# Designs tried in a protein design run: peptides against a protein of PDB entry 5CWW. Part 31

Target 1, 194 residues: chain A of PDB entry 5CWW
Amino acid sequence: VPKLQGPFDFDLNPEDEQDDEVELKDIYVIGEKPRVADLMRGEEEELEMMKEDQHNGLSLNIICLLSTSGQVKICLDIDGVEAQWLPPRSKNKRLFAPPPEPPSLLTFQTFDTLKPAEVTPDGWPMFSEDATSPYSFYVTHPAGITYISLTPWVFRLESELQSDSEAGTEFRIDLLAKGQGSERDRIFTQTRTQ

## One batch from the design tools (peptide; made by RFdiffusion4, then SolubleMPNN)

Design b1_p12_4_s4 (from b1_p12_4, 5 letters changed)
Fold by OpenDDE base, seed 3:
Structure b1_p12_4_s4 (fold): chain B 194 residues (1-194), chain A 12 residues (1-12)
Amino acid sequence: as target 1 above (194 residues)
Amino acid sequence: SFQTRVDKTAPA
């Protein structure tokens, strides 16, 4: 049986997020790139072709959170949250293991997909995948549909994570977060038929 | 601590 994961601690949250009860409505997870070395245990020739596609995905899981207001929070799983399973009901071992500290997520980017006038109390925005790219997705709301792509920063972040320089990594990640954000395009707007 | 900013701009 899967174990419920969370709560998560959020690092680098913006100060101005008033603790307005951000009602989360949906979650979208982009899994880390497969370890090419683990996949390629068999075919050397495909390994060379995948190396040439310099567009290697991110080695971190991405957790996207969507609020009722249409706000998207892009979080990075720095700690490598793995799927946890309930331990089998073995009777006797009082493993007084201290409860594991909740995993922390790094808030990389936060942005709105709705105009203030489009936000409704009963709004139920949802994520949907883009079949053409693992790093692109849609936010669907009654007011409209927004296309989102993480491609402007994902590959730069991966290059940073692969660097052997531990010094200044946090600073460089912060610079990436403050740089060119995710692509965001409103592909459909519902006209209020008056 | 470095903090990210919320982009409150309306989608184009």
Scores: peptide ipSAE 0.254, ipTM 0.838, DockQ to the pose 0.621
Fold by OpenDDE base, seed 5:
Structure b1_p12_4_s4 (fold): chain B 194 residues (1-194), chain A 12 residues (1-12)
Amino acid sequence: as target 1 above (194 residues)
Amino acid sequence: SFQTRVDKTAPA
């Protein structure tokens, strides 16, 4: 039986965001790049060709959350959340095992896609993929469509994650988060016919 | 604690 996962702890959330007030409407997951080395054990020549592709993407899963207000939260799965199953009912539950720590998501960016005047109580924003890029997507709302691209930072973050230096990694990730953000472009605006 | 900022600017 699959184990229900969650709740997730969100790290680096803004203090003023009471997550309890944000009604989430949609979720969009960008899976980690395939571990080519693990998949192609024995095909060394194909491995070299795929390593040369500088666009191999991020080794972490990205979880995008969308609120009713059109706010997008970009979260990184630092711990590598995998599908879990309920342990078999072994009679010997050691009563004293500390509860496993909940998986943590790192909040990398939070941004709006709608103007305050465009937010409606009945609005139902939704994610949709970009067929041309795994790190780009759209937010569709009755007021308009916004294109989002994570490409400005994803590859820089991957370079950081591949560094052997554990020291200062959190600081460097914070600098990336505060630097050039995700690309946001309003590609369509629905004119309210008065 | 490191905290991210909310960008409340909507794209034009």
Scores: peptide ipSAE 0.259, ipTM 0.840, DockQ to the pose 0.681
Fold by OpenDDE base, seed 1:
Structure b1_p12_4_s4 (fold): chain B 194 residues (1-194), chain A 12 residues (1-12)
Amino acid sequence: as target 1 above (194 residues)
Amino acid sequence: SFQTRVDKTAPA
């Protein structure tokens, strides 16, 4: 039986954004890159092809949250949230295992895709994938379509995560979060029929 | 704790 997951704790959430005030409309998950070590021996050819791909993806899952207002929150799954199943009813409930701490998501970036004048109460923005990149996607709203790419920071973040130096990693990640944000491009705007 | 800021800039 699947275990109900959540709530998630959002670390580094913007002060002005109480999660309770944001009506979420869609979720888009970018899965972590497969670990080379987890690739089976039979996939060595695919592994070689993946190694030749100049840009190894992020080793963390990315969870994108989309509000009615067209605000996108980019969260990083630091703890590695996996699908949890109810433990088999083995009688030996270790009664004393402290409840696992709720999984924490690190809010890496938050940005708008709509102008305030484009926001409607009945707006239903949606994510859609970009077939050309796992780290790019679209936000579709009646007012327009916005292309988003995480590529400006994802590969740099991965480089930091793979660094053997634990010292200063958090600081460098914070600098990345404050640095170059995701690419945003409005590819379509609906002309208001006057 | 460093909090991320909301970028309220509309996409051009």
Scores: peptide ipSAE 0.254, ipTM 0.838, DockQ to the pose 0.639
Fold by OpenDDE base, seed 4:
Structure b1_p12_4_s4 (fold): chain B 194 residues (1-194), chain A 12 residues (1-12)
Amino acid sequence: as target 1 above (194 residues)
Amino acid sequence: SFQTRVDKTAPA
């Protein structure tokens, strides 16, 4: 039986966002690409070619959260949250392992997909995938459709994660978060029939 | 603490 995961701790949340006020409507998960090293176990030559291809996806899971207001939070699973299963009813080892610390998600970016005037109480925004890219998706709302792409930063982030320099990684990730954000394009707007 | 900024700009 799958174990319910959470609560998640959100790191680097914006100061003004009381998480308690944000009603989530949808979640979109972009799974980590398998490490080239894990896929190519035994094929050293292909490993070198794939290391050069910076087009290898992010080695972290990305969790996108969508609120009723059309706000998107892009969160990074820095701890590598794997699917947890309920421990088998094994009798014996009351190893009081301290409850595992809740997995931390790093809030990388938060942005709106709707104008304030487009937000409606009955609005139900939803994610949908882009078949052309695993790092692109759509937010559909009655007011319109917004295309989102994480490609402006995801490959740079992966390059950073693969760097041998553990020192300053968090700082460099913060710089990436403050840099060029996700692409956001309104591809369709519902004309209000006045 | 480094906090991410909410981009409240309307999508173009």
Scores: peptide ipSAE 0.253, ipTM 0.837, DockQ to the pose 0.615

Design b1_p12_5_s1 (from b1_p12_5, 5 letters changed)
Fold by OpenDDE base, seed 1:
Structure b1_p12_5_s1 (fold): chain B 194 residues (1-194), chain A 12 residues (1-12)
Amino acid sequence: as target 1 above (194 residues)
Amino acid sequence: KLNLKSKVFKLE
């Protein structure tokens, strides 16, 4: 039986985000890239071809959160949240290990997909995938459709995570977070037919 | 602990 996961702690919420009860409407998860080495165990030739694909995805899970207001939070799973299963009902009263610390998600980026005038209390924005890229998606709202791409930073972040030099990694990641945001393009706006 | 300050991108 799968174990209910959560609550999740969100690290690095922007200071200005008051704990206003952001009503989440949708969640979109971009899974970590498969470890090529694990997939290609025994096929050295295919491993070399996959290493040449510079478009290796991020080794971290990305969790995108969408609010009623059309705000998207991009969260990184640094700790590696895995599916948890209920322990087998073994009769042995094994000493309940202290509950594991709740997993923390790093809020990497937050952006709006709606203008303030487009926000409605009954709005139901939703995520949808982009078939052309695992790191691109759409946010659909009655007011319009917004294309989002994480590609401006995802591959750079991966390069930092894979760097042998731990020195300055935090600084460089901070620069990435402060640098170029996700690509955001409103591809459709619903014209209010008067 | 990566103390990353998240940037908020608002639509004007």
Scores: peptide ipSAE 0.044, ipTM 0.693, DockQ to the pose 0.601
Fold by OpenDDE base, seed 3:
Structure b1_p12_5_s1 (fold): chain B 194 residues (1-194), chain A 12 residues (1-12)
Amino acid sequence: as target 1 above (194 residues)
Amino acid sequence: KLNLKSKVFKLE
């Protein structure tokens, strides 16, 4: 039986965000790239081809959160939240290991998909996948549809995570977070027939 | 602890 995970601690909420209870409406998870090295035990040639493709996905899970207002939060699973299973009812009183510290999610980026005038109290925005890219998706709202791509930063972030140099990694990741954001393109806008 | 200040991108 899968174990319910949470609560999650959100690190790095912007200081200026008033604790206004952001009502979340949807969640979208982009899984980490498969560990090619573990899967390709025996096919060294395919491993080299996959290493040369600079377009390998991120080694971290990405959790996207969508609010009623159409705000998207992109969170990174730095701790590597793995699926936890309830221990089998084996009779051996294994000493309850102290509950693991709740996993922390790093809020990497926050952006809006709706203009203030498009926000409605009964709005129900939803995520949908892009079948052509694992790091692209759509946000659908009655006011319109927005295409989102994480590709401007995902591959650069992965290159930093794979670097052997721990020195300056935090600084470079901070620069990425403050740099060019995710691509956002409104592909459809619903015309209000006044 | 990565003190990343999240950048908020608003739509004008």
Scores: peptide ipSAE 0.035, ipTM 0.686, DockQ to the pose 0.566
Fold by OpenDDE base, seed 2:
Structure b1_p12_5_s1 (fold): chain B 194 residues (1-194), chain A 12 residues (1-12)
Amino acid sequence: as target 1 above (194 residues)
Amino acid sequence: KLNLKSKVFKLE
């Protein structure tokens, strides 16, 4: 049985976020892609499929959080949160190791998918995958559908993570976070039938 | 500690 994980600490919340209790409605996880070096030990067939995709994916897990208001938070798992399973009912009273510190997620980007006038108290926005791209997805709300792509920054971020130069990496990552955001395109808007 | 200020993109 999978273990429910949490709470998570969120680092780098935007300064302007009022401590408004963000009611989360959905979560979308983009798993880390294995490093090319780790893939070289795998089956040759999987290696050929990855060679055709010129762009190696991000070596970090991406956790997308969606609120009732249609706000999306893109969080990076820097610490490498792994799936936890409930230990088998082995009777061994393992000494309760102090609960590990809750894993921290880095909030990389925050953006809205709804205009203020489109936000409704009964709204339930949801994520859905894009089958054509691992770093693209949709947010569906009764008011409309928004296409999201992380491709403007994800590959550049990976390049920085793989760089041997520790000097200036923090600065360059900060520039990426402040630079070109995720692609956001409203592909459908529901017309209010008068 | 990466003092990354998250950029918020609001829809006008």
Scores: peptide ipSAE 0.043, ipTM 0.691, DockQ to the pose 0.584
Fold by OpenDDE base, seed 5:
Structure b1_p12_5_s1 (fold): chain B 194 residues (1-194), chain A 12 residues (1-12)
Amino acid sequence: as target 1 above (194 residues)
Amino acid sequence: KLNLKSKVFKLE
């Protein structure tokens, strides 16, 4: 039986988010790129195609959260949250393992997809995938559709994660988080016919 | 623990 995971701690939530209970409406997960070790079990032909696409994806899972207000939070799974199974009901030694430290997600970026005038209390924004790119997606709301791409920073972040030098990695990742944001493009706006 | 302050990008 799969184990229910959570709660997750959000590290580095923007200080400007007052304790306003962010009502989340949807979640979108971008899985980590397959590791080379997992690829070696596959046919040699698939291995060559993945090497030619110089745009190797991120080695971390990305968790996108969408609020009623159309705000998107991009969270990184730094600790590598793995699927957990309920321990088999075998009788004996309940070794009280210390409660595992709650998994933490790093809030890398937060951005809006709606203007303040477009936000409604009954709004139900939703994610949808882009079939052409694993790091692009759409946010659909009654007011309109917004295209999102993480490509401006994902590949640079991966390069930092693959660097052999731990020295300065934190500083460089901080610069990436403060740098150029995700691409946002409103591709459709619903015109209220007066 | 990466102390990254996330920036919120609002639409005006």
Scores: peptide ipSAE 0.045, ipTM 0.696, DockQ to the pose 0.603

Design b1_p12_5_s2 (from b1_p12_5, 6 letters changed)
Fold by OpenDDE base, seed 1:
Structure b1_p12_5_s2 (fold): chain B 194 residues (1-194), chain A 12 residues (1-12)
Amino acid sequence: as target 1 above (194 residues)
Amino acid sequence: SLRLQSKRFKLP
């Protein structure tokens, strides 16, 4: 039986001063790149070909959160949240290990998809996938549709995570977070029919 | 409605 997970702790970027309780309307998860090595265990030749594909996705899960206001939070799962299962009902009084600390998500980016005038209390923004890229998606709201792409930073972040140099990684990740944000393009705006 | 409590980032 799957274990109910949560609560999750969200580590917000210190620049996001907004301790505001944001009402979430949707969640979109981009899974970590498959460990091709684990999937192709025994097919060494195909493994080498896939290693050459420099377009390896991020080794971290990305959790996108969408608020009623059309705010998107891009969170990184640094702790590696995995599906948890209830332990088998074994009779033995195993000492209750203290519950593991709740996993923390790192807020990497926060941005709005709606103008303040477009925000409605009854608005139900939703995520939808982009078939062309696992790191691109759409936010649909009654006011319009916004295309979002994480590609400007995802591959750079992966390069930093794969770097053998632990020194300065934090600084470089901070630069990435502050630097080139996600691509955001309003592809459709609903005309208010008067 | 999921309420997110935002905790301030401390980079480790």
Scores: peptide ipSAE 0.007, ipTM 0.487, DockQ to the pose 0.062
Fold by OpenDDE base, seed 2:
Structure b1_p12_5_s2 (fold): chain B 194 residues (1-194), chain A 12 residues (1-12)
Amino acid sequence: as target 1 above (194 residues)
Amino acid sequence: SLRLQSKRFKLP
């Protein structure tokens, strides 16, 4: 049985000082790219062909959170949260190790998919996947559908994570977070028939 | 209501 994981601590960008109780309506998880080097132990020729695709994805899990207001938070799992299964009921009284500190998520980006006039108290926006890209998805709300792509920054972030140069990495990642955000395109808007 | 508590994490 999968174990319910949480609570998660969220590092909110210090500019979002508003402790606004964000009511979450949906969650979308983009898993880390498989460590091809660990999986391809023994198939050197296929490993070389997959290395040429420098664009295989991010080595971190991405957690997208969607609020009632249509706000999306893009969070990075730096600690490497793994799926936890309920331990089999083996009677071994494992000494209560202090509960592990809750895993922390880094808020990388926050943006809205709805205009203020489109927000409704009973709104239930939802995520849906894009079959064409693992780093693209849709947000569906009664007011409209928004396409989102993380591709503008995901591959650049991966390049920084794989760089042997520790010098200036924090600065470059900060520039990525402040620079080109996720692509957002409203692909459908519901017209209120007057 | 999931209270998201902001913790400042320094990037390593």
Scores: peptide ipSAE 0.006, ipTM 0.474, DockQ to the pose 0.072
Fold by OpenDDE base, seed 5:
Structure b1_p12_5_s2 (fold): chain B 194 residues (1-194), chain A 12 residues (1-12)
Amino acid sequence: as target 1 above (194 residues)
Amino acid sequence: SLRLQSKRFKLP
């Protein structure tokens, strides 16, 4: 039986000073790229071709959160949260190891998809995938549809994660978070029929 | 309704 995971601790970027309880409406997860080296054990030629493709994606899971207001939070799973199973009902009183520290998600970026005048209390925005790219998606709301792409930063972040230099990695990731944001394009706006 | 409680990350 799958174990219920959570609560997750969210490290909000210090710029998000608002302790405001954000009402979430949807979640979108982008899985980490497969470790090709582990999957392609025996196919050395295909492994070399896949290593040269700088576009193989991010080694971390990305968790996107969508609020009623159309705010998107992009979170990174640095701790590598894996699916947990309930331990078998073994009769032995295994000393409850102290509950593991709750897994933490790093809030990498926050942005809006709706104008203030488009926000409604009963709004139910939703994520949908882009079939052409794992790092692009849509936010659909009654007011319109917004295209989002993480490609401006995701490949640069992967290059930093694959660097052998542990020194300065945190500083470089902070610069990426403060630098070029996700691409956002409003592809459709619902015209109110007067 | 998923309530996200933001806890302040202490960077190590």
Scores: peptide ipSAE 0.006, ipTM 0.478, DockQ to the pose 0.058
Fold by OpenDDE base, seed 4:
Formats: sequence, structure tokens, C-alpha cells
Structure b1_p12_5_s2 (fold): chain B 194 residues (1-194), chain A 12 residues (1-12)
Amino acid sequence: as target 1 above (194 residues)
Amino acid sequence: SLRLQSKRFKLP
């Protein structure tokens, strides 16, 4: 039986002054790509072919949160929230391990998909996947559809995560968060028929 | 609706 996970602690980027209670309407999860090296334990020949697939996705889960206002928060699962299964009801009184510290999600980016005039109190924006890319998705709202791509930073972040150099990783990740935002393109706008 | 209260945590 899958264990109900949560609550998650969300670490906001220090620049996100919006301590405002955000009402979430949808969640979109981009699962981590398994490290090819971990999957290919024993098949050396296939490892060489997959090394050429330069597009090793992010080794972290990405959690996208969508508010009523059309605000998107891109959160990174740095702690590697693995699917926790309820321990089998084996009779062994395993001592109450202290509840694991709630997994922390790092808010990497926050951006709006709606203009202030498009925001409605009853708005229900939704995520939808892009079949062409695991790191791209759409936000659909009655006012319009916004294409979002995480590709500008995802691969660079992965390179940092794969680097043996722990020194300055935080700084480099912070630079990534500040420098190249997610691609955001309004592909459709609903014209209000006046 | 999930209310997320943002807690400031320092990046590790």
C-alpha cells in the first residue's frame, strides 16, 4: 500500500517575498530519470549507446504547483522523495522510528502564466503534459494556454548534480535559478468576444 | 485546494 507522503516543507527562494497563502489548483510531477549507470548494471554494451543520449534528464523529481491565480512554482525534490511504502504489517514492534523529517522541496522558480486582468477567483488552471518533451508542459486556463519548458536550466542543473565538486554547487544552483528562467510562451489567448 | 505555507529554509 502506498504510504501517504507529506506534509512537504517548501523552501522558497529568498527572492519569493510572496509569503501569501497560495491556493493550489493543480500539481504536475516530472519524475526523475534513472541514472543510466544504475539501470545498466551488467550490460556494458548498452551503456555506451545510452551515453550518447546526451539528454539525460534531471536526476531529481520536479514538482510543479499551479495556483488559482495561474502562478507556477517549480519545486525540486533535493532530498529524493522516494515512494515510501507502508512497512508491511509484520508483527515486529519495530520501535517508532521518529517520523522522518518531512521532505523539503526547494522552490527553484516562481512565475505567472496569467495577466492580473485574466485572474478570476473561481479560476481553475490545469497542467497538461507535452508529449514531445518530459520537461515541457502546458498550463490551460479559460483565458489562454501557456507553454512552459524547463529545458533552459534542467540540463545544466543535472550537470551540477553530476559534478564531483561539492564546492560552490549551491552558488551555481542559485545562479541558475536567477539567470535562466523557464521558457514561457502564451500559445493561445482567448479573445473575449465583446 | 492545497494551501502551501512557504517556510524559508536555507539551501544546504
Scores: peptide ipSAE 0.007, ipTM 0.484, DockQ to the pose 0.061

Design b1_p12_5_s3 (from b1_p12_5, 7 letters changed)
Fold by OpenDDE base, seed 1:
Structure b1_p12_5_s3 (fold): chain B 194 residues (1-194), chain A 12 residues (1-12)
Amino acid sequence: as target 1 above (194 residues)
Amino acid sequence: KLNLQSRRFRLP
C-alpha cells in the first residue's frame, strides 16, 4: 500500500517572511533521469547509441511549486524522496527504526510568471508539461501562458553532481543558482477586451 | 555555505 507522503511543511526560511502567505495552487514534479544503464542491462548495443544523443537529465527530482500570484519555486530533492510503501503487516515487531529525517528540499530558483497587475486573488495558475522536453513546462493563468525551461542550468548541475571532484562543487552550484536562471517566455497574453 | 542552507526547506 503506498504511504501518503506529506503534508510537506516547508520550513520557509524566516528571511523569506514573504513566503508565509504563499498560497500554493499547483505542484509539478520532474522525476530524476532514469538510469538508462540500469534499464538497458543486457542491451549493450542500444545503450551505446542512447549515450551519445541523450543529454542525461538531472539525477535529482525537481519539485516546482506554483502560487496564486504566479510565483514559481524550483526545488531540488537532494535527499532523494522516494515513494514510501507501508511496511508489510509482518507481526514481527521490528524495532521502531527512528523516524526517517524529514526530507529536505533545496530551493534553487524563485521567479514570477505574472506582472503585479495581472495577479488576481482568485487566480488559479496551473502547470502543464511540454511534450518536447522533460525540463520544460508551461504556467497557464487567465492573464496568459508562460513557457519555462530549466535546460539553461539542469545539464550543468548534473555535470557537477557527476563530477568526481568534490572540490568547489558547492561553489559552482551556488554560481549556477545565482547565475543563469530558467528560461522564461510569455508566449500568450490575454488581451483585455475593453 | 550559509546561502544554500538558507534555501533548504524541510518536508515533514
Scores: peptide ipSAE 0.017, ipTM 0.554, DockQ to the pose 0.081; fails the geometry check
Fold by OpenDDE base, seed 2:
Structure b1_p12_5_s3 (fold): chain B 194 residues (1-194), chain A 12 residues (1-12)
Amino acid sequence: as target 1 above (194 residues)
Amino acid sequence: KLNLQSRRFRLP
């Protein structure tokens, strides 16, 4: 039987401690890059071609959160949340195992897809995938549709995660988080029928 | 695997 996962702790920026209970309306998960090396065990030539493709994606899961206001939070699963199964009914459950620490999500970026005047209390924005890229998606709201791409930073982040040198990695990732944000393009705006 | 957990990135 699958185990329910959560709650997740969000390492939110302390400045985002606006106690406004951000009512989440949707969640979009971009899975980590498949370990092609494990899948291609025996096909060394194809593995080499796939290693040369510098655009193979991020080795971390990305969790996108969408609020009623059209705010998107891009979170990184640093802990590598894996599917958990209920332990078999063994009679000797050690009742005294401390509860596992909740997995933490790192909030990498926060941005809006709606103007303040487009926000409605009954708004129900939703994610949808882009069939052409695993790192691009759409946010659909009654006021309009916004295209989002994570490609400006995802591959740079992966390069840092794969670097053998831990020296300065934290600094470079911090610069990356503060630097080029996700691409956002409003591809459709609904005309207010007066 | 870079243990990013120990590294408090102050995201803006």
Scores: peptide ipSAE 0.018, ipTM 0.594, DockQ to the pose 0.108; fails the geometry check
Fold by OpenDDE base, seed 5:
Structure b1_p12_5_s3 (fold): chain B 194 residues (1-194), chain A 12 residues (1-12)
Amino acid sequence: as target 1 above (194 residues)
Amino acid sequence: KLNLQSRRFRLP
């Protein structure tokens, strides 16, 4: 039987003093790149076709959160949350191991998709996928549609995660987080018919 | 696996 997972702790940026009041409306998950080498152990021909796809993704899950105000929060699953199963009904009352610490999500980026004048109290923005890239998606709101791409930083982050050099990794990831954010492009704006 | 948890306080 699948185990219910959560709650998740969000390591929110302490500068986001306003985050405690954010009403979430949607969640979008970008799964980690498949470890094809581990899955295809014994099927050499399928391994070659899938190896090209392995170089084109992040080894962490990405969780995108969307608020009523059209704020997007990009979170990284640094702990590597996997599917959990209920323990088999072992008749032995073994010591309740303390519940594992709840998995934490690292907030990597926060940005808006709406102007303040476009925000409505009854707004229900939604995510939708981009069929051309797993690291691109759309936010749809009654005021308009915004294209988002994580490609400016995702591949650079993956290169740092695969680096054997510990000493420079902190500095380079800090530069990445402070550097170029996600691409945002408003592709459609709803004209208010007066 | 890079322990990004050690940076809980430094990501802006």
Scores: peptide ipSAE 0.017, ipTM 0.581, DockQ to the pose 0.109; fails the geometry check
Fold by OpenDDE base, seed 3:
Structure b1_p12_5_s3 (fold): chain B 194 residues (1-194), chain A 12 residues (1-12)
Amino acid sequence: as target 1 above (194 residues)
Amino acid sequence: KLNLQSRRFRLP
């Protein structure tokens, strides 16, 4: 039986302290790239071909949160939330290990998909996947549809995570978070029938 | 392990 995990601690930027009242409406999870090396034990030739593809996905889970206002928060699972299973009912007094510290999610980016005039109190925006890319998705609201792509930064972030040198990695990731926003394109706007 | 400690703010 899967164990319920949480609560999650959100590592929010202190500039986002004003967002304590954000009502969430949807969640979208982009799973980490499978460790092909662990799964393809015996298919070394396919593994080499997959390693040469520089467009290999991020080794971290991405959690996208969507508010009533159409605000998207992109969170990174840096601690690596692993699937936890309830221990089998074995009679052995496994010492209650102290509950593991709740996993922390890092807020990487926050952005809006709606204009202030498009926000409604009863708004129910939703995520939907892009079948062509695991790092692209849509936000659908009655006011319109917004395409989002994480591709401008996700591969650069992965290259930093795979770097042998920890020197300057934090600085380069901070530059990625500040400089390279997710692609955001409003592909459809609902015409208000007056 | 990426120590992004600089962005760890606990929500109060």
Scores: peptide ipSAE 0.016, ipTM 0.562, DockQ to the pose 0.099

